# Peptides against a protein of PDB entry 3T6J: the designs that were tried, part 222

Target 1, 375 residues: chain A of PDB entry 3T6J
Amino acid sequence: PIVESYIGFIESYRDPFGSRGEFEGFVAVVNKAMSAKFERLVASAEQLLKELPWPPTFEKDKFLTPDFTSLDVLTFAGSGIPAGINIPNYDDLRQTEGFKNVSLGNVLAVAYATQREKLTFLEEDDKDLYILWKGPSFDVQVGLHELLGHGSGKLFVQDEKGAFNFDQETVINPETGEQIQSWYRSGETWDSKFSTIASSYEECRAESVGLYLCLHPQVLEIFGFEGADAEDVIYVNWLNMVRAGLLALEFYTPEAFNWRQAHMQARFVILRVLLEAGEGLVTITPTTGSDGRPDARVRLDRSKIRSVGKPALERFLRRLQVLKSTGDVAGGRALYEGYATVTDAPPECFLTLRDTVLLRKESRKLIVQPNTRLE
Target 2, 372 residues: chain A of PDB entry 3T6J as posed
Amino acid sequence: PIVESYIGFIESYRDPFGSRGEFEGFVAVVNKAMSAKFERLVASAEQLLKELPWPPTFEKDKFLTPDFTSLDVLTFAGSGIPAGINIPNYDDLRQTEGFKNVSLGNVLAVAYREKLTFLEEDDKDLYILWKGPSFDVQVGLHALLGHGSGKLFVQDEKGAFNFDQETVINPETGEQIQSWYRSGETWDSKFSTIASSYEECRAESVGLYLCLHPQVLEIFGFEGADAEDVIYVNWLNMVRAGLLALEFYTPEAFNWRQAHMQARFVILRVLLEAGEGLVTITPTTGSDGRPDARVRLDRSKIRSVGKPALERFLRRLQVLKSTGDVAGGRALYEGYATVTDAPPECFLTLRDTVLLRKESRKLIVQPNTRLE

## One batch from the design tools (peptide; made by RFdiffusion4, then SolubleMPNN)

Design b2_p22_4_s1 (from b2_p22_4 with Y2F E13R K15R E16R A22E)
Fold by OpenDDE base, seed 4:
Structure b2_p22_4_s1 (fold): chain B 375 residues (1-375), chain A 22 residues (1-22)
Amino acid sequence: as target 1 above (375 residues)
Amino acid sequence: MFVAGDVYPNDERARRLAEELE
C-alpha cells in the first residue's frame, strides 16, 4: 500500500483570528481507485478554472498542476477530521509553488451512513434520492471544493520592492468597473488581513465553487455520472448544501453572536444567498413532527437550480473573489457578515428555526480508527 | 472541508486567549 502522512501546525480554524495553526497529523493509505477520479479532475482543472465567474486577471497567472489523492485514514490526530484538505494554506505559496489536495475517502463514507428514519428536514420524496446520492455528490463537492475552490483565485500583491503582480493600468475590478484600488502589501496575508472571517469566508468561497462547477457536465463525467444520474447528483449536492445551511444553526451561539464552526457558518451563508435569490428556489417550512413537536422541511426546486441558483451563486462567488483578491476587508466583512447574521426576522425566523434544529439534533458520530489487513 | 457536525471545543476560551495576546 501507498502510505501518506502529514504532521504540523496546519489548520487555523480554532484561532479566532485565523492565523495560528493547531497541531494536526494523520496517517493514511492511498485509495487508488478513487484517486483516479481526482486525477481526471486535475487533468481538467486548468480548463475548469476558466469557468469560474471572475476574469482571468483574478486567477493565478500560471496553472500549476497539483496533486490530488484519495486517502483512507488510519489515524487522525486533531480537533476534527476533514473530508478534504488543500495544503499549504498560504495563498502566496499556492500561487507560486502549487498545492496538494487530498480527500479523506473513508471519512466521507462515515458521513454516508444515515438511516432514512433519522434523516431530518427533507421532504419524504427526497429522502431516498438523498440517501442514494449523498455519498457520490459529496465526493464531487469535496473534489471541487479542494482543487478548484481553495486552489483558485489570485491575491493582488505589492511586494517589498514596490512591484505589483498585476497590471494596475489594465486590470479592472468587475464589480466596480474601476481600476484596482486595494491590494495586499508586503507582510499581509489573507488570514492576517481578514482575520476573524478569513476561515469561514474562504470555506464559503470553496463551497460555492463546488456548487457552481458541479453544474458543469464535464465535472460529472469525470466522476462517472451521466444523464439522469448526473442531474440527481447535482440536485442532491445542492440539496445537501441548503440542508446543511439549516443544520448550521446548531453551531451558532445567539448569546455570543458567534459561530463555532467555520464550514457550517459558510453553509449558512450560502443558504442565505440562495434564499435571497427567491423565485421559489429554496423554501424552508416549519412543520410539526409526528411527535407533535416542531420540525421543518427544506425544499429545493430542481428546475430552478440553473436558472435561479446558478446566477445568484455566480454573482456572490464573484464578489467573494474580487474582495479577496483586492484585500478589501471592509467590503468583504460587510458582505460576509451580512449573510452570516442570524436573526429571527421573517419569513425565515432563523432563531426560531435554530430551536427546531436543536430539538431534532442527531447524535454526534464517532469515527474509530480502522484496521487493515493484507490478503 | 470538514464534515458537517464537527465542533471545535472551547472556542470562547480561544477567543479570550487571543484577545489577551493582542
Scores: peptide ipSAE 0.035, ipTM 0.562, DockQ to the pose 0.087
Fold by OpenDDE base, seed 2:
Structure b2_p22_4_s1 (fold): chain B 375 residues (1-375), chain A 22 residues (1-22)
Amino acid sequence: as target 1 above (375 residues)
Amino acid sequence: MFVAGDVYPNDERARRLAEELE
């Protein structure tokens, strides 16, 4: 078997300022079959990057072909086991030296093993489809999230000598129609500037890239989905995201007005964006469960994903990227915190929904790392 | 990218779970 490992100060999710890494390590075995799918995705990455909703001037100047491998984890030492990893976490290094992507395949398999009777917040008609395609759709999402999410976008920088990595006279901000008015100065990084929102904001951008690009037929073909299957994978991927946005409320602390999990905050933000799109795309309906206690149902109109959802996500994703590229912390914070705000205002009444989410909360799954043996 | 339901070690849920395992 091909063994991969890494160790060091890697992820900064536990740092409120997003800067200090937690010591982490893993040992894993390469899953060759799944890795082949990700290799095909890598082969298409340069072309797929052009499908993202920002001008080429906001994308990396030079495409650096990354590695992407699916891993079966033997041992993982850290505070949490991710579904996927994109390293290094430094945007400058990603831009100049490249990056590596991994998917933790066996972790994903365990995480998505859900019994139908325990599946919350979905319509009955969606449950079987959701169970069938959750795994495959998540493979697509993780691949896009890591490779084309975290692996995309350019930071506008003025170096220590005063030189810009972009043409100030010709590059136009697609949101304002004006020249670029802000950038990163020497020594400034994504994490240092955006600080408390940096991690969640970036995860939101990456998740949005996944949803946006999964609509592309080429992406689905790479993963082996065509026709009705491809449409079902798209539907379930989007459905999973809006459901996750509701589940995310578990990780909000109303008393402190803060989020305790960056990815879940990101998913809630995406839910808010898609709800704002309106036109019946997403509906969350409070209900009463069979036990007589509060429940809820998330509905996603699959026929409106492309017509309503995609344009809404496109606009939002472009704004995320433009604000990131230009180092516009004030604008970025206003945008992101606006969508991340949780109130009990109608029609959604998110604080009330949070109570429902907590009531329907599943027991935490503990991942026990097994022994391996040679047969 | 974390899986839905993953908790930070400093999360109250994680703390409670740790206490239950002790």
Scores: peptide ipSAE 0.037, ipTM 0.574, DockQ to the pose 0.116
Fold by OpenDDE base, seed 3:
Structure b2_p22_4_s1 (fold): chain B 375 residues (1-375), chain A 22 residues (1-22)
Amino acid sequence: as target 1 above (375 residues)
Amino acid sequence: MFVAGDVYPNDERARRLAEELE
């Protein structure tokens, strides 16, 4: 078998300032069958990057073909096991030297091992569809998230010699209509500039890329979905995201006004964006469970994903990228923290919903990692 | 990209514990 491994200071999610990496390592075996889908995605990556909602001037100047494999993890040492990985985590290196992507396939399988009767916050009519397609939809999401999320966009940089990696005279900020007014200077990085919001902001951008591009027929075809199946995968992917945004409230600490998990914060932000879009796209309804205690239901109108959801996400995602590229920390923080704020304001009453989320919280799943042998 | 938060609900605690060991 083909064995993949790494070890070192990799992810900075546990650093409040998003800078210091946690020491982690894994050993995994390549899943050849699943890797074939990701190889097809890689083959289309350069073209798909052009579908992202920012000007080419905000995308990497040169596409560097990455590796992308599906892995079955045998051993993972760290605070948490990711569903996917894009390394290195340095944006400057990603755009100049390239990157590698992996999907941790067997981790994905474990994550959604929930019985139907225990599946929270979904309409009954959606549960069977959700159970059927949560795996495949998440494969799509992870692939897009890693390859075209983390693997997209450029940082505007002025190097130590004063040279810019963009044309100051011709590049226009699509949000302002003006020339570029800010950039990263020598020694400045994404993490150093955006600090406390850097990790979550980047995850939000990557997740948004996934949702946005999963609407593209070519993406679904790459993963083997056509017709009604493709539409169901799209629906479940979006449904999963809005549900995750609600579940995310578990990871908010009201007393400290902070988030404890970067990805969940990101998912909450996306939920807020889609709620703001209105028009009945997303509805969260407090209910009473069969036990007489508070419950809730998330409803996503399938028919409004493209007409309402996509445009809202497009605008938001473009803003995320523009602010990231230009190193506009003030603007980025204002935007992101605005959507990441949790209050009890109507109509959503998120703090009240948080109580419901905590009440309906599932028991922690334990992951037992396997071994393997040659036969 | 981490899996859904329901799998790893104690990231903050894990972080604190790691800091204490350093």
Scores: peptide ipSAE 0.033, ipTM 0.593, DockQ to the pose 0.164
Fold by OpenDDE base, seed 5:
Structure b2_p22_4_s1 (fold): chain B 375 residues (1-375), chain A 22 residues (1-22)
Amino acid sequence: as target 1 above (375 residues)
Amino acid sequence: MFVAGDVYPNDERARRLAEELE
């Protein structure tokens, strides 16, 4: 078998400032069959990057072909096992040396195995479809999230010699119509500038890239989906995201006005964006469960994903990228924290919904290390 | 830039991270 591993101080999610890595390590075996899909995605990456909703001047100047591999994890040591990874986390290395993406395939298989009767917050008519396409939609989302999410976008930088990595005279901010007015100075990084929101903000950008690009027929084709199947995968992917945004409320601490998980905060932000789009795209309805206690239902109108959802997400995603590229911390924080705010204001009443989410909280999954055999 | 890998609300990673940051 082809064995892959990594070990060291890698992920920084436990650092409130997003700078210090925790010690992690894994040993995994390459799943060749699943890797083939991601290899096809990599082959299309340069072209797909052009589909992102920002000018080429806000994209990386040089495309470095990354590796993308599906892995079956034998053992993982760390605070928690991920479903996908994009490394290294150092922007300078990613720009000059490239990066590697991995999908932890067997983790995905077990991390969210939900029985139909325990599947919360979905309409009955959506449950079977959700169960059927959850896995495939996740593969699509993870691939896009890691490769084209975290793998996309340019930071405008002035180096120690005063040179810019962009043409100050010709590059225009698509949001303002003006020349670029802010950038990263020498020694400044994404994490150092955006600090407490950097991780969640980046995850939000990456998740948004996934949702946005999964609408592209080429992406679905790469993963082997066409026709009705492709549409179902898209629907379930978007449905999963809006549901996740609701579930995310578990990870908000009202007393401290803070989020305890970056990815979940990101998903809540996306939910807020899609709710703001209106026009019946997303509806969250408080209900009463069979037990007589509070419940809720999330509804996504499939017919409005492209007409309402995509444009809303496009505008939001572009704004995220522009603010990131220009190092506009004030603007970025205002935008992101605005959508990340949790109140009990109508019509959503998110704090009340949070109580419902907590009431319907599922038991924590137990991840069990597999045993291996040499045949 | 940051790395992702927790796309399920009930993933172990999400839970562990939330507990550590509480």
Scores: peptide ipSAE 0.026, ipTM 0.710, DockQ to the pose 0.203; fails the geometry check

Design b2_p22_4_s2 (from b2_p22_4, 7 letters changed)
Fold by OpenDDE base, seed 5:
Parts: structure tokens; sequence; C-alpha cells
Structure b2_p22_4_s2 (fold): chain B 375 residues (1-375), chain A 22 residues (1-22)
């Protein structure tokens, strides 16, 4: 078997400033069969990048073909095991040297194994579909998230000599209609500038890319889905995201007005964006469980994903990218923290919903090192 | 992308460990 490993100060999610890496390491075996699917995605990546909702001037000048491998983890040391990884985490290096993507396949498999009776916050009619397509939809989402999410977008930079990596005279900000007014100076990085919101903001962008591009028929074909199956995968992927946004409230601390998990904060932000879109796209309804205690149901209108959801996500995703590219911390923080704010204001009453989420919280899952044998 | 870990007690040992952590 092909063995891969890494070790070092890698992920910065636990740093309040998003800069210092946590010491992490893993040993894994390459899953050749699953890797083949991601290779097909890589082969289409350059074309799919053009489908993202920003001008080419805000995309990388040169596409650097990355590696994408599915891995079965044998051992993992760290605070949490990811479903996917995009490395290095330095955007400047991603721009110039390239990047590598990995999917932790057996981690995804663990996430898939939810018992129907324990599946919270979904309508009964959606549970079977959710269970059936959760795994496949995760594969799609992770692939898009890592490869085309983290792997997309340009940072506007002025180097130490004063030279720009973009044409100041011709590049137009699509949001303002004006020339570019801000950029990264020498020594400034994504993490250093955006600091406390950098990790979550980037995860939100990557998740949004996944939702947005999963609507493209070519993506579904790459993963082997056509017709009704493709539509179901799309539906479940979006449904999972809006559900995750609700579940995310577990990781919010009202007393401190802070989030404890970057990805969950990102998912909550996406939920807020889709709720704001209105028109019956997403509905969260407080209910009473069979035990007589508070419960809730999330409903996603399948028929409105493309007509309502996609445009809303498009606008939001473009704004995320433009603000990131231009190093506009003030604008980025205003946008992101606005959607990340948790209040008890009607109609959603998120703090009340948080109580429901906590009440319905499932036991924390433990991932145990697998045994290996020669067959 | 991080996924919140679910405990799958595929073995009695895993179940025991899960119970000890609950």
Amino acid sequence: as target 1 above (375 residues)
Amino acid sequence: MFVAGEVYPNSEEARKLARELE
C-alpha cells in the first residue's frame, strides 16, 4: 500500500488570531479507488474554476494542478480529525507553489453512519433520503471544498519592490464598480490581516464554493451521478448544510459572544445567508418532540435551490472573494460578523434554538484507531 | 473540513471506551 504521513504545526484553528499552528500528525494509506474520483475532479478543475462567481482577474493567474488523494487514516494525533485537508495553509505559497488536497475517506465514513432514530432536526420524509445520500454528497462537498474552495481565488499583492500582481488601471471591483483600492502589502498575509475571522471566513468561502458548484451537471457526472440521483445528491448536500448551520449553535458561547469551531461558524453563516434569501427556501420550525420537550425541524425547498438559493449564494460568495482578494478587513469583518451574530431576535430566535440544539445534542463521537491486517 | 466525530462502537472495546467518555 501507498503510505502517506505528515507531522508539524499545521492547522491554526485553535489560535484565536488564526496564525499559530497546532501540532498535528497522521499516518494514512492511499485509497486508490476513491482517489480516482478526485483525479477526475482535478482534471476538470481549471474549467470549473471559471464557473465561480468572480471575474478572472480575481482568480489565480496560473492554474497549478494539485494532487488530490483519498486517504484511509491509520493514526491521527491532534485536537480533531478533518474530513479533508488542503495544504499548505499559506495562501502566498498556494498562489506560487501550488497545493495538495487529501480526503480522509474513513473519517467521512464514520460521519455517514448516523442511525435514523438519532437523526435530529429533519423531516421524517427527508430522513431516508438523507441517510442514503449523505455519504455521496459528502464526497462531492469535500472534493469541491478542498480543491475548488481553498484552491481558488487570487490575493492582490504589492511586493517589497512596489510592484503589483494585478493591473491597477484595468482591474475593476465587481461589487463597487471602481478600481482596486486595497491589497496585501509585503509581509501581510491572509491570516495576519483577517486574524480572528480568517479561519472561519475561509471555511465559509470553501463551503459556499461546494454548494454553488455542486449544482453544475459536470460535477455530478464526475462523481457518477445522473438524472434523479444527481438531483438527490444536490438536495441532500444543501439540506446537510442548512442542518449543520443549526447544529452549529452548539459551538457558540453566548456569554463570551464567540465561536469555538471555525467550520461550524461558517455553516451557521451560510444558513443565515440562505434564510435571508427568503421565499420559502429554508424554514426552521420549532416543534415538540415525542418526549414533550422542545425540538425543531429544518425544511429545504428543493424546487427553490436553483431559483432562490443559488443567486443568494452567488452574491454572498462573490462578496467573500472580493473582500479577501483586496485585503479589505473592515468590509470583510462587517460582512462576516454580521452573518455570524447570534441573537434571539425573531423570527428565528437563534438563542432559543440553541437551547433546543443543546437539548437534542448527541453524544460526542469517538474515533478509534482501526486495526489492520494482511488479507 | 472537520467533521464532528461520531463514536462507532464496532467492537466491545470501542463501546467500552465510548461509555467511559460519556
Scores: peptide ipSAE 0.035, ipTM 0.515, DockQ to the pose 0.090; fails the geometry check
Fold by OpenDDE base, seed 3:
Structure b2_p22_4_s2 (fold): chain B 375 residues (1-375), chain A 22 residues (1-22)
Amino acid sequence: as target 1 above (375 residues)
Amino acid sequence: MFVAGEVYPNSEEARKLARELE
């Protein structure tokens, strides 16, 4: 078997300022069969990057072919086990040296072990479909999230010698129609500039890339889905995201106006974006459970994903990237914190919904890590 | 990409152990 491992200060999710890495390590075995799908995704990555909703000038100058493997994790030491990893976490290195992607396949396989009767916040008629396709859809999402999410976009930089990695005279900001007015100076990084929102913002961008690109037929084909199956995978992927956005409220602390989990904050932001799109795309309806206590249902109109959802996400995702590329912290913070704000304002009444989410919260789940043997 | 609030056993034995730890 092929064994992979890493160890060190890698992820900064636990740092409120997004700067200090948490010490973590893993040992895993390569799943060759599942890795084949990701290899096909890598083979198409250069072309798929062109489908992202920003000008080529905001994308990496050169595509550096990364590794992408599916791993069965044997042991993971850290505060949490990811479903996927893109390393290194330094954008400058990703641009110049490349990166590696992994999907923790056995984590994904058990990600949604919830029994049907315990599956919260979904319409009854969506539950079976959700259960059937949550795994495959999540595989798609993770692949896109890591490879084309974290692996995409360019930071505009002025180096120590004063040289720019972009043409100041010709590159136009697609949001303003003007020349580029801001960039990263020597010593400035994504994390140092965007600080408290850096991790969540980047996760939001990556998740948005996943949702956006999963609509592309080539992506679904790579993962082996065609026809009705492909459409179901798309639907469940989007449904899972909007559901996750609701579940995310568990990780918000109203008293401190603080989010405790970067990915969940990101998912809430996406939910807000899709709700803002309106036109019946996403509906969250407070209900009463069989126990007589508050409940809720999330509805996603499948027929409006492409017509309403995609354009909304496109605009949002482009803004995220442009603000990231230009190092526009003020604009980025205003945008992101705006969508990340949790109030009790109608019609959603998110603080009230949070109470419902907490009420319906499942018991703490534990991750048990296996051992293996060579036969 | 992290998945929060979920159980991630990769074997039946792991699932059993997880339940025992709850």
Scores: peptide ipSAE 0.045, ipTM 0.519, DockQ to the pose 0.096
Fold by OpenDDE base, seed 2:
Structure b2_p22_4_s2 (fold): chain B 375 residues (1-375), chain A 22 residues (1-22)
Amino acid sequence: as target 1 above (375 residues)
Amino acid sequence: MFVAGEVYPNSEEARKLARELE
């Protein structure tokens, strides 16, 4: 078997300022079959990057072919195990040196192991479909999230000599219609500028890229889905995201007005974006469970994903990228924190829904890493 | 994306077990 490992200060999710990495490491074996799918995705990456909703001037100048591998984890040391990884976590290095992507396949498989009777907040008609396609849709989402999410976008930089990596006279901000007014100066990084929102903001961008690009037929074909199957994978991927946005409320602390998990905050933000789109795309309905206690149902109208959802996500995703590229911290914070705010305002009454989410919360899972052996 | 649960020796086995739990 092909063995891969990494070790060091890598992920900064536990740093309130998003800069200091936690010491972590893993040992894993390459899953060749699944890796082949990701290699096909890599082969299409340059073309797919052009499908993202920002001008080429906001994308990396040169495409550097990354590595993407599916890994079966033997052991992982850290505070949490991700479904996917994109490294390094430095945008400047990603732009100039490239990056590597990995999917932790067997960990991902655990994530989509679901018992129907324990599946919360979905309509009965969606449960079987959700269970069937959660795994495959998650593979698609992780692949897009890592490769084309974290792997996309350009930071506008003025170097120490005063030179810009973009043409100040010709590059136009698609949101304002004006020339670029802000950028990263020498020594400034994504994490240093955006600080407390950097991690969650970037995760939100990456998740949004996944949802947006999974609508592209080529993406589904790469993963082996066509026709009705492809549509079901798309539907379940979007459904999973809106459900995750509701589940995310578990990780919000009202008393402190803060989020305890960057990815969950990101998913809640996406939910808010899609709810704002209106037109019946997403509906969250408080209900009463069979036990007589509060419950809720999330409904996603699949027929409105492309007509309502995609445009809403497109606008939002473009704004995320433009604000990131230009180093507009004030604008970025205003946008992101606006969607990340949790209140009890109608019609959603998110604080009330949070109580429901907590009530329906599953027992906390423990990561158990058993022994492996050779036959 | 972070996940929690049991770590299986390989993805295929994990998927098999997941199906059995459905």
Scores: peptide ipSAE 0.037, ipTM 0.436, DockQ to the pose 0.050
Fold by OpenDDE base, seed 4:
Structure b2_p22_4_s2 (fold): chain B 375 residues (1-375), chain A 22 residues (1-22)
Amino acid sequence: as target 1 above (375 residues)
Amino acid sequence: MFVAGEVYPNSEEARKLARELE
């Protein structure tokens, strides 16, 4: 078997300022079959990047073909086990040197084991579909998230010599219609500028890229889905995200007004964006469970994903990217924290929903190191 | 992307170990 490993100070999720990496490591075996799907995605990456909702001037100047491998993890030492990884975590290096992507396939597979009777917050009619397609949809989401999410976008930089990596005279901010007014100076990084929101913001951008691009037929074809199956994968991917946004409330601490998990905060933000889109796209309804205690149901109208959801996500995702590219921390923080704010305002009453989420919380589960053998 | 940890449903050993670690 082909063995891959990495070790070092990699992810900065546990740093409140998003700068210092946590020491982690893994040992994994290459899953050749699944890797082939990701290779096809890589082959289409340059084209798919053009489908993202920002001008080419906000995308990397030169496409650098990355590696993408699906891995079955034998051991992972760290505070959390990712479904996917994009490294390095330095945008400047991603732009100039390239990057590597991995999908932790067997980590994703664990998520497939959800028992129907324990599946919370979904309509009964969606549960079977969700269970069936959660795995495949997650593969799609992770692939897009890593390769085209974390792997996309350009930071506008003025180097130590005063030179810009963009044409100040011709590049226009698509949100303002004006010339670029802010950028990263020498020594400034994404994490250093956006600090406390950097990790969650970037995860939100990457998740949004996944949702947005999974609507593209070519993406689904790469993963082997066509026709009704493709539509179901799309639906379940979006449904999973909006459900995750609700589940995310578990990781919010009202007393401290803070989030304890970057990805969950990101998913809540996306939920808020899609709720704001209105038109019946997403509905969260408080209910009473069979036990007589509070419950809730998330509904996603699949017929409105493209007509309502996509445009909303497009606008939001473009704003995320533009603010990131220009190093507009004030604008970025205002946008992101606005959607990340948890109140009890109607109609959603998120703080009340949080109580419901906590009430329905499942016991903590653990991923345990697997055994492997040669046949 | 991080995912929440789960016990492998097809691994009795994993389930046993998980219970012991809780």
Scores: peptide ipSAE 0.042, ipTM 0.531, DockQ to the pose 0.098

